# Peptides against a protein of PDB entry 8BZL: the designs that were tried, part 112

Target 1, 228 residues: chain A of PDB entry 8BZL
Amino acid sequence: SYDRAITVFSPDGHLFQVEYAQEAVKKGSTAVGVRGRDIVVLGVEKKSVAKLQDERTVRKICALDDNVCMAFAGLTADARIVINRARVECQSHRLTVEDPVTVEYITRYIASLKQRYTQSNGRRPFGISALIVGFDFDGTPRLYQTDPSGTYHAWKANAIGRGAKSVREFLEKNYTDEAIETDDLTIKLVIKALLEVVQSGGKNIELAVMRRDQSLKILNPEEIEKYV
Target 2, 242 residues: chain B of PDB entry 8BZL
Amino acid sequence: SRRYDSRTTIFSPEGRLYQVEYAMEAIGHAGTCLGILANDGVLLAAERRNIHKLLDEVFFSEKIYKLNEDMACSVAGITSDANVLTNELRLIAQRYLLQYQEPIPCEQLVTALCDIKQAYTQFGGKRPFGVSLLYIGWDKHYGFQLYQSDPSGNYGGWKATCIGNNSAAAVSMLKQDYKEGEMTLKSALALAIKVLNKTMDVSKLSAEKVEIATLTRENGKTVIRVLKQKEVEQLIKKHEEE

## One batch from the design tools (peptide; made by RFdiffusion4, then SolubleMPNN)

Design b1_p15_2_s3 (from b1_p15_2, 5 letters changed)
Fold by OpenDDE base, seed 2:
Structure b1_p15_2_s3 (fold): chain B 228 residues (1-228), chain C 242 residues (1-242), chain A 15 residues (1-15)
Amino acid sequence: as target 1 above (228 residues)
Amino acid sequence: as target 2 above (242 residues)
Amino acid sequence: RPRPPFTAAIESALF
C-alpha cells in the first residue's frame, strides 16, 4: 500500500497542511522576542494552569544550550519533539566541532527539520513557530524566528501566537535605539509589548533574559512587577 | 479526476503529473525573478516582497544566493524549499571542487540538482519542490551562462528569461527587446528595470523592492556583485527619464 | 468547515 503524502499541493498551488499549521500557531499563547544591545529577552503569555497542574511542566521558554533558548507558539507536544532534537544537535556540535552552535546554525537545523516534515510521506507539518535567541561565541546577540513551513529569518524584535499582530504593531512603533539603550529598558519594552495582549499584569507573563556570557535567567513575578 | 490531485507520482489518464503542475502554479504567485545574458556578463534581478521594519539588516539578499565563486542563483517559490535546494547546490559544488580540484561546470551543477528534483516527482510519498531557479555562471567551457529549472527537474539554457509572478508577460517583453549579439551588461540592466517596472504589481518601482546581482570576469576571475541600493536607484531614475 | 483564506501573512511566511 502506498503511504499517502499528507502535505500535497492544491490545484491553486497551496500547501494546505502548512497553512493549517500556521493557523494552529495562531491559537497558541503569545510569545515575544527582543534583541537588545547586550541582552536578549523572551516573554510569553502564561497559560491558565489548572490548580492541580505542576507549573514546572508548563514552561514555554526552554534552553537549547547554555548560549541559546527558545520560545514557541502552537502545539506543545510538537514543540517538545523539536526542542529535544535541537538539544541533541547542540550537544553533538560541541562534541564534534568543539564549539557551541551559533544561533543561526541551530535555527537552520530546526528549520530544516520542519521543512522535511512538510515533504515526508506520512508526516504532517509541525504546528509550531519558534523564537530562538542567544549569543554567538563572539558575544553578538541574535534573534531568529521559524515557522511550520521551515522558513527562518533574523529579527530585531518579533512576536508569534494569538496576540502577535498587536504586539508586532507595538514593537514597530516603539523599538528604537533609545528603547534598548540599557538592559532594563529592553526588559521593560518586552513587558510593555506583552501587556498589549495579556490581561492582569505581570502575574500572567513568563520572562526570560540572557546576557552576554551569562546563563538563561527566568524572572520571578516580583522581578517582573518592578518593570511594570 | 480528484484522485490524481493528491498523488505525487501518478500520471493522469491524459499523461499529466498534477502535483508538478500545482507546484508550478505556486511559483506563479511568487516574486518575479529575471535573468539576462550579455556579452560581457550575466545578471539576475529579483523582486523583494518581504520588507519588515523589524527585520535584522544582516540579510544581504532575500532572493539571490551565491553558490560558489563562479555561480549564483535566484529563486521563485516556497522559501523553505528554496533554502534546502540552495544549500544542496553549495554542497554539490564544494564536493566536486574537493574531488576534482577544479570548479564544477555550470550545467553539471544544474543537472545534479535537477536529478534531485526529478526524483521527488517519481519516488512515492514525496511532494515536488515548489521552487523554480534561475542560475547565472561562468565556466571555461561555455563562458557566461543562464539556466532555468522547474519543479519537474527540467532545465534549459537561456539568453533571457523570467520566473514567478507575471513571468509570461515578462518573457514576451524580453523577446521583443532583447537584441542578440548586441547585449551589453549595461543594456541588460536597463532592460531588467524596464521589464520589472511593467511586471511588478507595484504603484512605483523602488530600489527597496528590487535586488540585482551581476556576474562578470575581471582579470581572469569571476566577480559576483550585488548592486547597492543607490546603484539600483540610479538605474530606475534613468529609466524614468527615458 | 470552510478553508481559511490565504492571507498576506501566510503568504509571506511560505513564499
Scores: peptide ipSAE 0.058, ipTM 0.544, DockQ to the pose 0.028
Fold by OpenDDE base, seed 4:
Structure b1_p15_2_s3 (fold): chain B 228 residues (1-228), chain C 242 residues (1-242), chain A 15 residues (1-15)
Amino acid sequence: as target 1 above (228 residues)
Amino acid sequence: as target 2 above (242 residues)
Amino acid sequence: RPRPPFTAAIESALF
């Protein structure tokens, strides 16, 4: 029997499984996204990589396409499913429309995927939120967030995961036009925001930068330390 | 409420997937499996718990499975689940080979199975697989590789790791003794014996209780070899002399 | 049996 309880409204109109999936997101490592003038930056709290773990396999930031990347908070295995589907859609869009996806388009695709998993019997919601950043073809930097419900919004800056509240409070106070005036200042803002919840910055932060007309760049620890 | 314990694909109010956690707990009581990556090869070492005198001697490997010519795995957890997953791994590998006329890259095979595992945590009417796997392999992209996957469908690459009984203690020992960049297959074998001797709940380590497989490259070909009992005895003896 | 605690190991494995 498919558990119908997954897709049932409470008497007060709540979808409990969606709310509980949001609690799963809060157990995830913190991720932050900031939109600058000509840059988008993603930062994530590095899990303490076990000494013998291959760092290559512990990435929280991934490319969806050449112009779009994503960070997530929540269940890693769930994220992999979403990432793979998003990548396929990006390639399909290039093939069928002969143009890269807009950041909004791929966000909406991901959001719709998530929404379907809130309404289908026998499927639990995805236990992930995502920060999706990139550039539209016109060179406009974009930042979107999706949550387990399938909602999405555009942001100037946002955070997800266990430290998201503290990071958001920091960003609300410190995100100004002056704070993002340059690429370097934007990067510094992300690092400072993450340092609200991450101890020992350079070693425990993964940082990705995408500039206009450039591919995703993952900063090495030495590059991060220059901003600390 | 205990209602969240009985359903395989629902979140608790705290965002926990209890059936996945319980599957992982069950694996913690399974036989120990070790994996160690060396510069010149990779190995799996597994505890053999079911030594019955009446078992047909034909089983050279109870816990280590050859997946294809370039990959093998070991399993901790439910044997029936292991059989299903190892068969699926073989099928995925063969389908890839048929389609692309080249062996499947190691991480792609691991990922494909992990997507299946994840699905069994998300779709109703399914339970998580009560199995963790260690994968050893070689491909042209990354050379020798060691992966671990769990019931959640998460995976990671490792230099050395352990699953099953006393895995935390084993991992701690591996962290202490593993010499990054200097690990030979010979030293890895010695390390495996050392760790198993301390982590297995046995009074004395014997060759009958340990399965070891090595994956090496010889003349541009992958060689997967299960060590003979005599070879394992020699490794144990050498460890006892140290 | 009581539910196992949400350990760092479980957190690391799932999230």
Scores: peptide ipSAE 0.338, ipTM 0.725, DockQ to the pose 0.824; fails the geometry check
Fold by OpenDDE base, seed 1:
Structure b1_p15_2_s3 (fold): chain B 228 residues (1-228), chain C 242 residues (1-242), chain A 15 residues (1-15)
Amino acid sequence: as target 1 above (228 residues)
Amino acid sequence: as target 2 above (242 residues)
Amino acid sequence: RPRPPFTAAIESALF
């Protein structure tokens, strides 16, 4: 019975619906994020797109604002809801505060949204984790992760989804100051990390790069292959 | 028998609120947090469990939150619930300041949050917050203060207390070693390290696994200071030499 | 489906 109740603690103090939402995340495609010196990079495992599927409709990396982008693992439909609310908040912040959101601010907003869906009857937790990257106004690169519980932390590098464990293990070994010394090295680090779990090389990777004072750039397959 | 376990607004035949108890059980699995009141200050000490190499240098304590100029808290329990509650504490304190042009008294802030916690135990469709808090503060009414609150919305003032993992053992140790009227901040820090060393499920206490904040008064201002890792190392070293 | 075990990852995420 506790497994089916959204807002019920188990006798041992667990929130099973949140745990199950985390299992949903593990079923998602792998996403990786790395913070460089003056760059943030997101990489996502591309699922094999059916021949007749429009590739433009399957974006796993999306902009929340000009200075913030997000990748996710888990339920795509849930992600869409979170993304839309985050975008609205980013615009609202620009209007009310007259500055873009900090990466921490929008992360906290998303985290709070997720938390509320763990504490209200009739609402299940969001079945998504997210990597949120961007630049604060002062030019500081940031990487945050959120999970279905509504927790969030800042990271140098992290991964979410099916292959997250292997990718994290790679990053723990290979994330050094030398490995992120340049933008190109940082991009290479993300690609190498993702290749730990992605089959068939660079063709199955989506990569987004945000450099300091530049807009989000989605790399094409040819650009990705240069780093492989 | 489990019919009473799934609703917050139903008493068991024995008068128990199982969801509140289960929330407290969740807190029992959280990292240990200590609070100690001294004559010249008050401190929080908290276990840091999540040390990941890839974690970004968070300048802020993972478990200790500044609420306003005169108050801080530590949290044991569900982190997401803690984030919501600490945000509410900050909002309550700020609204009070704006309305009355003076800082909110410590107990009043604690009570305001406890009312929220209690509501989440009584209104249908909500679950209790899986969080206990320790509050440290200073105000002009009572000076240095330490409070504890739990998922039920209950709170109390303390000279020393503990929440989270092995809290019962910690409280017992505090009762034995706490000297009423003679507690300096220095002695309180030593006591905190002593208790954490015994209650944390680690072979050796390290500065990386402990967060300590002190609240003092300097020149008529409250100073909330998170101890540097080196300072915590010195406290641990001193304890090992005794 | 069996309950997922309370793993360190879950604990880190929740607590």
Scores: peptide ipSAE 0.047, ipTM 0.613, DockQ to the pose 0.033

Design b1_p15_2_s3 (from b1_p15_2, 5 letters changed)
Fold by OpenDDE base, seed 5:
Structure b1_p15_2_s3 (fold): chain B 228 residues (1-228), chain C 242 residues (1-242), chain A 15 residues (1-15)
Amino acid sequence: as target 1 above (228 residues)
Amino acid sequence: as target 2 above (242 residues)
Amino acid sequence: RPRPPFTAAIESALF
């Protein structure tokens, strides 16, 4: 049966393992990304951390470099592999090209990695989608999305994971130039978007902000509550 | 269709990795292992199921393994898989020490093994390891630490947790009785005995059926100690008197 | 044996 093979087309042209990997992404916690004027914001639905679990080890948002961070939806262990490869590439680029990666470059690298795992014999696709945000060296904010197939696109705003449809519908309605006019408004937009699918406000949201020429900042629950 | 669960680890139509799930199910039938983090140390407590008087090798610890001077682990699942993984942990730790002339940080060792576990869930011709591990350790970065990893290659840090048989019930008890910020190693040992007494499918808890190791710091050095049977007996007796 | 259900525990461990 064609659906059992890792890297074969069905008679109707489907790559079933890629499609099924996309179903795995839908089981992941919801992540949202928004590009503002001079800010990029990532928000993630916090899974109920078990009472005795160390929160330090349950991060859904990670830095790839000083100017790039990502959130993901899907298999956590798969994501770790992609993150590590991306981090190595970011450092390699700095050493070889003497400049940090552009957000598009590192997105393309990740996308190419994913694509190879859809075509290589003896490998299954990565069960993750990613939102990649950051700043290019010219100070332009960027947001990209990748999926298990290795496709990637630039976005103004997008969402991935189990609640992505509802969050995307909210963003399609509410993403305007006025809604992102300030950094604070952009942050509020992300929080409001996540609240469409997350219960009980700021306690269940992880939020990261990157401003131009600033490092990634993960907001604490008290800071998030100021925007609710 | 059983087509997605009888071969190499691939996605089902629903996005499930059945071989990983089955490996996790297998671990649920293994002997119970507990880990508890205290302010002054960290401990592992494990069920000892194979007490054969005719075993020539006095295994002081069947389920608890020293990894290096600063770390130990306990295992739940397939023994042969556990042996492979514990050996790999030792090798990773040794290679790091040789390369950097300092002990590997606890989380880095855990992550390195978890990347191996993950690979066995993604590459064709491989099956997941049927093993979950609890790791205890000390490093200069985070002090005393407790980690748990599973067949998927996922891991997390914990204040207290349990793997193996009746792990869900054990975790519930730990959540109820664990006092954050006030846990001494002495109280952690008592809690471990309490939880094991309720979660082990035995009529009476005995020292022969329980292995306990503690990791402490003495004079700026890590000390990993497996409790003697008499010490475990005293802990059990104290619990019975309360 | 029947396939195990996709439980919240499994989901939490994998995703």
Scores: peptide ipSAE 0.255, ipTM 0.702, DockQ to the pose 0.791; fails the geometry check

Design b1_p15_2_s4 (from b1_p15_2, 6 letters changed)
Fold by OpenDDE base, seed 1:
Structure b1_p15_2_s4 (fold): chain B 228 residues (1-228), chain C 242 residues (1-242), chain A 15 residues (1-15)
Amino acid sequence: as target 1 above (228 residues)
Amino acid sequence: as target 2 above (242 residues)
Amino acid sequence: PPKPAMTSAIESALF
């Protein structure tokens, strides 16, 4: 019998390939997302970019559209496939509906894509979780998470990857209305959360900020150090 | 647990893709390929293992493939898989040229192949390609470029890198000796010989065992050339004198 | 035989 990739139920009702894909996510670098009042912030643990590696080709935060960006944890190659499809959908939506996608819409699209890969007998699940942030057309900041199963939820703050547990515990304790009262405080919260698991301080953090009616901004190391 | 070692395109309980890992391990036994980015060009250097006098075709370049006028690649791993992937690269580049009437940007070509590689890790009934590639190229967007891709479909841009046998040691040496911002193609060639001399399990490096290609810009055109054996001999001789 | 441990190089390449 050809050992084809098949996601099937175990006798106890588990989809093992989905669960194992979630284990792949846990091997990924940590990513964190926080929704502020008028800002959304993504932070990721930088891979130690080898001195000889081109930094531009090592990005864990990417724009899906002008109003939506995504961070991921897990298999980088899998993430690229999801990102590309999401970008195509964002553009298709603009052409067909004549409006940008809502953050929920594109999250649902990604979630549906992931779900289909859990049900096909010729495919394995995507080995990635994603944090999707952005602004809806009404200016509402949004944060969503997806996992390999295709489930998704809206969050105030969340984390994925190897250090996610520690980061989430920090966020649960420190995410307050006061902590996100300003854009700067929101950024500080993300940095502090990542520093729970990232060694060597701000040099190992990639941070992206999207403010209301503004494009995605990736902060440089000097800008990050101002918040440390 | 062993069932995950033999099955293609499935996760282990620990979230590992063993077939991808094993493909990467297999590449570690292949001949060494090295790439170095310089300010005025980019080069590939590859170990030539198959020197058979009875080969009818003098492969001047066994491991280095011209992809288009602006790009070349070197391969480490299964030769048959490499042939399929290099052919696909040429087709992708040609289709892009026909569609857009301009050469494909280097990173886009790399990404297109990486998407194919990734698919062979995710779709059932497929095995990963047992091949890593180094890409050298020039485009109007980023100038001279060096990329590496692996069986997972992951890729990255590099100033210098190595794949195949003793690649970890080679990368360490490159990291020590690569001078950022000061690397000329001449210095890069010397560095390539230095690294190959240390990483190839040969008592003496010979020109017959090394293939080198350079990509430069002359009069606003990309020039890809494979160094002649005499040129490689001179580089080796110079290294031995230092 | 015990599964080989994931090398740091492979982990870095995949994730």
Scores: peptide ipSAE 0.235, ipTM 0.686, DockQ to the pose 0.739; fails the geometry check
Fold by OpenDDE base, seed 5:
Structure b1_p15_2_s4 (fold): chain B 228 residues (1-228), chain C 242 residues (1-242), chain A 15 residues (1-15)
Amino acid sequence: as target 1 above (228 residues)
Amino acid sequence: as target 2 above (242 residues)
Amino acid sequence: PPKPAMTSAIESALF
């Protein structure tokens, strides 16, 4: 019954609650992140919105600060908790350090938060992975990924969620310096990657871009269709 | 009884802390890390398992962490736990520096972290850290040093040791080939490659799968250097020629 | 039931 306990080690050294949280991530909509030269791009598989549901309330990509945004896969409710804490930390950092967070800093914060939920009694792991993108104060584009365990790494490109394997395989083949030479090519790369797992093209993709010294821009469906 | 398996803060009737033991088992599945103390330096050699084409190039080291100007560590076990502990090490070292205006002695840093590890085995609502660490460092008290710590909060100084996968076999090989008092850093590097070649579950040792860091003293300063892939390739090549 | 072997994905995430 180690699988139903608080996050404890099994006799063979497994943390089953963390593993099961990873399974929750795999049930989430696919998200992809790509770092370009002077752009970071997040793409997510749109969830079907029910008739009469407000589409604005279904967001898979969110800003953490002016220079950082995040996409996630897994439990939406868990994601809200992480996002809110991350936002508070971003603001706190601005107040105390007088600079915006680096993408690595806020990723490490989120990762540490997740890790603590794997090592505290009465808590379960967060059932989310996140792609965190943005620009450092020096203008360097960054992409990080974190998972329920609290691990994190910097990536050129990565994917999370149900279609992550296929998307990652595509990116491994197609991510080149030439493929990210321009902002438009970088955006196209993300769209093509998502199309490996998303049906009906641009209608089912949410895409956000952050360019150097610019705010997060969510592309409308018409803008997405221009890249398809 | 499952009760003793799921609670870190209580002993079994046999006096066992099962969660600590299970944390040790987790480390046994991690990539191999070696540490070797030489007369003129210390080294860490670690297996790199996460080789992904899409990793950002800024990621130079998977398992070797610089702690301060005089110390580095390598980790075997749960990466997220390792990140927490390495951060704590850096904080402890920095706080000491601020308080005493001197770098923290190597053993004191190790001990401070070990106290934290131990606490996670004794206080309720916590699980052990699933991480063992090798520490390399230099201080004015003991010179070059190598330490190992485990999830229990135990630590020890070593001339050479190994943690992670096939660690027992590696330690046996180190015992056979380590020449106390005569070990140069060059010889230590060769020994590290020799041991890794035999203990890593790979058909052929390649430079992409090995991280090596050396700690030396140059002009009265500690130098921590991660070997370039080409340097590691040369070490592997030399080993293959012997 | 045999404890499920840690998937490579989980292993890469944890370790």
Scores: peptide ipSAE 0.044, ipTM 0.535, DockQ to the pose 0.031
Fold by OpenDDE base, seed 2:
Structure b1_p15_2_s4 (fold): chain B 228 residues (1-228), chain C 242 residues (1-242), chain A 15 residues (1-15)
Amino acid sequence: as target 1 above (228 residues)
Amino acid sequence: as target 2 above (242 residues)
Amino acid sequence: PPKPAMTSAIESALF
């Protein structure tokens, strides 16, 4: 029998390969996303970059388009495949529809891709969850999460990866309208949330900010330290 | 359960891809390969294990492969898998050149192969490639570059790194001795010999057991050169005198 | 027998 990677139902109705892919996500570095009033912020736990590693190649936050960014937790190689396909779709949408994708549209595309890999014979699920942030054409900030199953939901704030539980608990307690009243406060909220699980402060945090009608800005360590 | 050990592309209950992990373990038993990025060039240094006196064809390089005019790679792992991947790299580079009338950027070539590697970890009926690669190259975007890729399809850029046998120890030594911003190709060659001398499972380092290639720029052209045995002997001798 | 724990090197390469 060809032991093809098949995601099948267990006798009790579970898709074990999807659940196990979720366990792979939990092994990933922590990522957090927060939607502010006119800002979206992604923060990730920096992987201990070996001294001799090029930091350029270790980025966990990437642009999918000018108006959409993504962070992930889980298998890095799997994430690259998803990112590349999402980028192609964003460009295709611009060419065919003559407008940028909505954050929901591209999230749904990614979710559908993931779902297909849970149902296709000879394929395993993607071992990643993603936080997708950006602005719709109307200027509305959006945050979505997708998981290995292909489900997706909109969030005010969320976290994924190994420290996600602690970060989510922090966000549930501290996410208020007052806490996101300004861009700076929103950034501070993300940093504080990550500091629940990240040791050694701002040096181990990668932070990305997207504002309305602005490109993704990756904050340098010095900029991050101003918020600590 | 043995089921997760034998199936090539399934997650374990703990979210592990055991076949990928086992492929990486297999590479740990392969001959050592080093890469070092310098200001004026980049090099690969690899252990040569198969020195058979009765071998009819003296291959100048067993483990270092020229990919195109601007890139070379070295391999640690299963030789047959390496041959397939190096051929694929050459084909990708050639197709790009034909399509765009310019050489493929270094990172794009690395990424293209990494996508293939990743696919062999996700699609049923495939096993991971039992190969890690070091890539050296030059392009107009980033200049001299060094990359490492593994069976998972992950990759990274490096100033210096090692794959194969005793790679962890070699990386530790590189971290100690690599001088960022001050690394010349000459100093990189000396460092490569130093690290190989300590990490190779040999009583004495000899030129016959080491392959070294350098990638430099001369008159606006990339030059990939495999060092002659005599040149390697001189490097070893110099190290022994220090 | 329990499978060996994931090494830090492998974890760093995969995730």
Scores: peptide ipSAE 0.281, ipTM 0.708, DockQ to the pose 0.694; fails the geometry check

Design b1_p15_2_s4 (from b1_p15_2, 6 letters changed)
Fold by OpenDDE base, seed 3:
Structure b1_p15_2_s4 (fold): chain B 228 residues (1-228), chain C 242 residues (1-242), chain A 15 residues (1-15)
Amino acid sequence: as target 1 above (228 residues)
Amino acid sequence: as target 2 above (242 residues)
Amino acid sequence: PPKPAMTSAIESALF
């Protein structure tokens, strides 16, 4: 059946495995990204960690390099593969070009990797979307999204995962130049956006902040509560 | 029957490559792209379907790609496939420039990519690219040029053509209105707006839904320019007044 | 079964 074929078009021109991978993303926890003036912010819905599970092991936001971080929605195991390859590419780029990757460069790399898995026999698409944020060498903040198809775009703000529709609707209404005028307002915007879909406030949100010329900072729950 | 539908590199008993046909069907669902060759330039006009308020403005063009200083292309079909192919076009052009210290001739670049497309229809383990491309360019051999390529690896030179949604209707309109030898870039732009207005399934054509690029020669240099929204608005307004 | 029509969300992502 065409619906189960990995790398074939249906008669009506559909790649059903890519479409089904998009459905897999929708089953993932919600992630949001916002680009401010001099800040990029990622927020992720925390999964209910089983009481006996080490919370430190379930990171949905990861660094790809010193200047780039990524959040994802979808299959965690698939994400691990993408993250590892992206990290290797970031290091390789530093070695060969003697500069860190641009956010666009590493996004394009990830997108190309995903696309390849939609076209090669014996490989299924990655069941993940990613939000990739960081700073270029010139200090410009960037936000990109990739999906299972291997498409990518630059965004001012975006969301992925199960609550993405509601979060995007909120961002479309509330993302203004005034709303991102300061770093604190930008962080507040991300938190408010996530609260559209996340229950129990700041306790169920993971936030990462990267400011210009600063390293990635993961906010603790107490820091998040200041913005609620 | 189903066995031949699922394999890219196997002919059906009737001699059909179903996966290539199905890739072409996928392109039929993509946004419309037009190309028109004029005496003093060439243009691409593409439908912009994805207008999101939160998109970063840094993307001047979603469907039109600069390949080198002398060539650009537009894409209809799967965007991720298009990104891979446009990157490959850039690499081919740069490798040629490095090797020969001259820009690659337009047709040669098109042919090189078409060989890759064809390979994805013939070698096992791959599906066809779900992308058709329009190429505009200038070279010293043929001057201004317009090419079209499809998932099969076929290509052709055109005076005017269309790919994507309602392409057949667009081509019919172009055949009726294209005046051979008399086409100026200005008249080509007007024709592009006219055809898009009829082929796009919208009640009213707006500048936000259309991308236009022109390729001209100024002082012995190629100039590729993406029209500003205000310029596109003016073209639409002019069309509505006619 | 009839092949599902491509959703607008998927279409916007793919095309």
Scores: peptide ipSAE 0.040, ipTM 0.539, DockQ to the pose 0.032; fails the geometry check

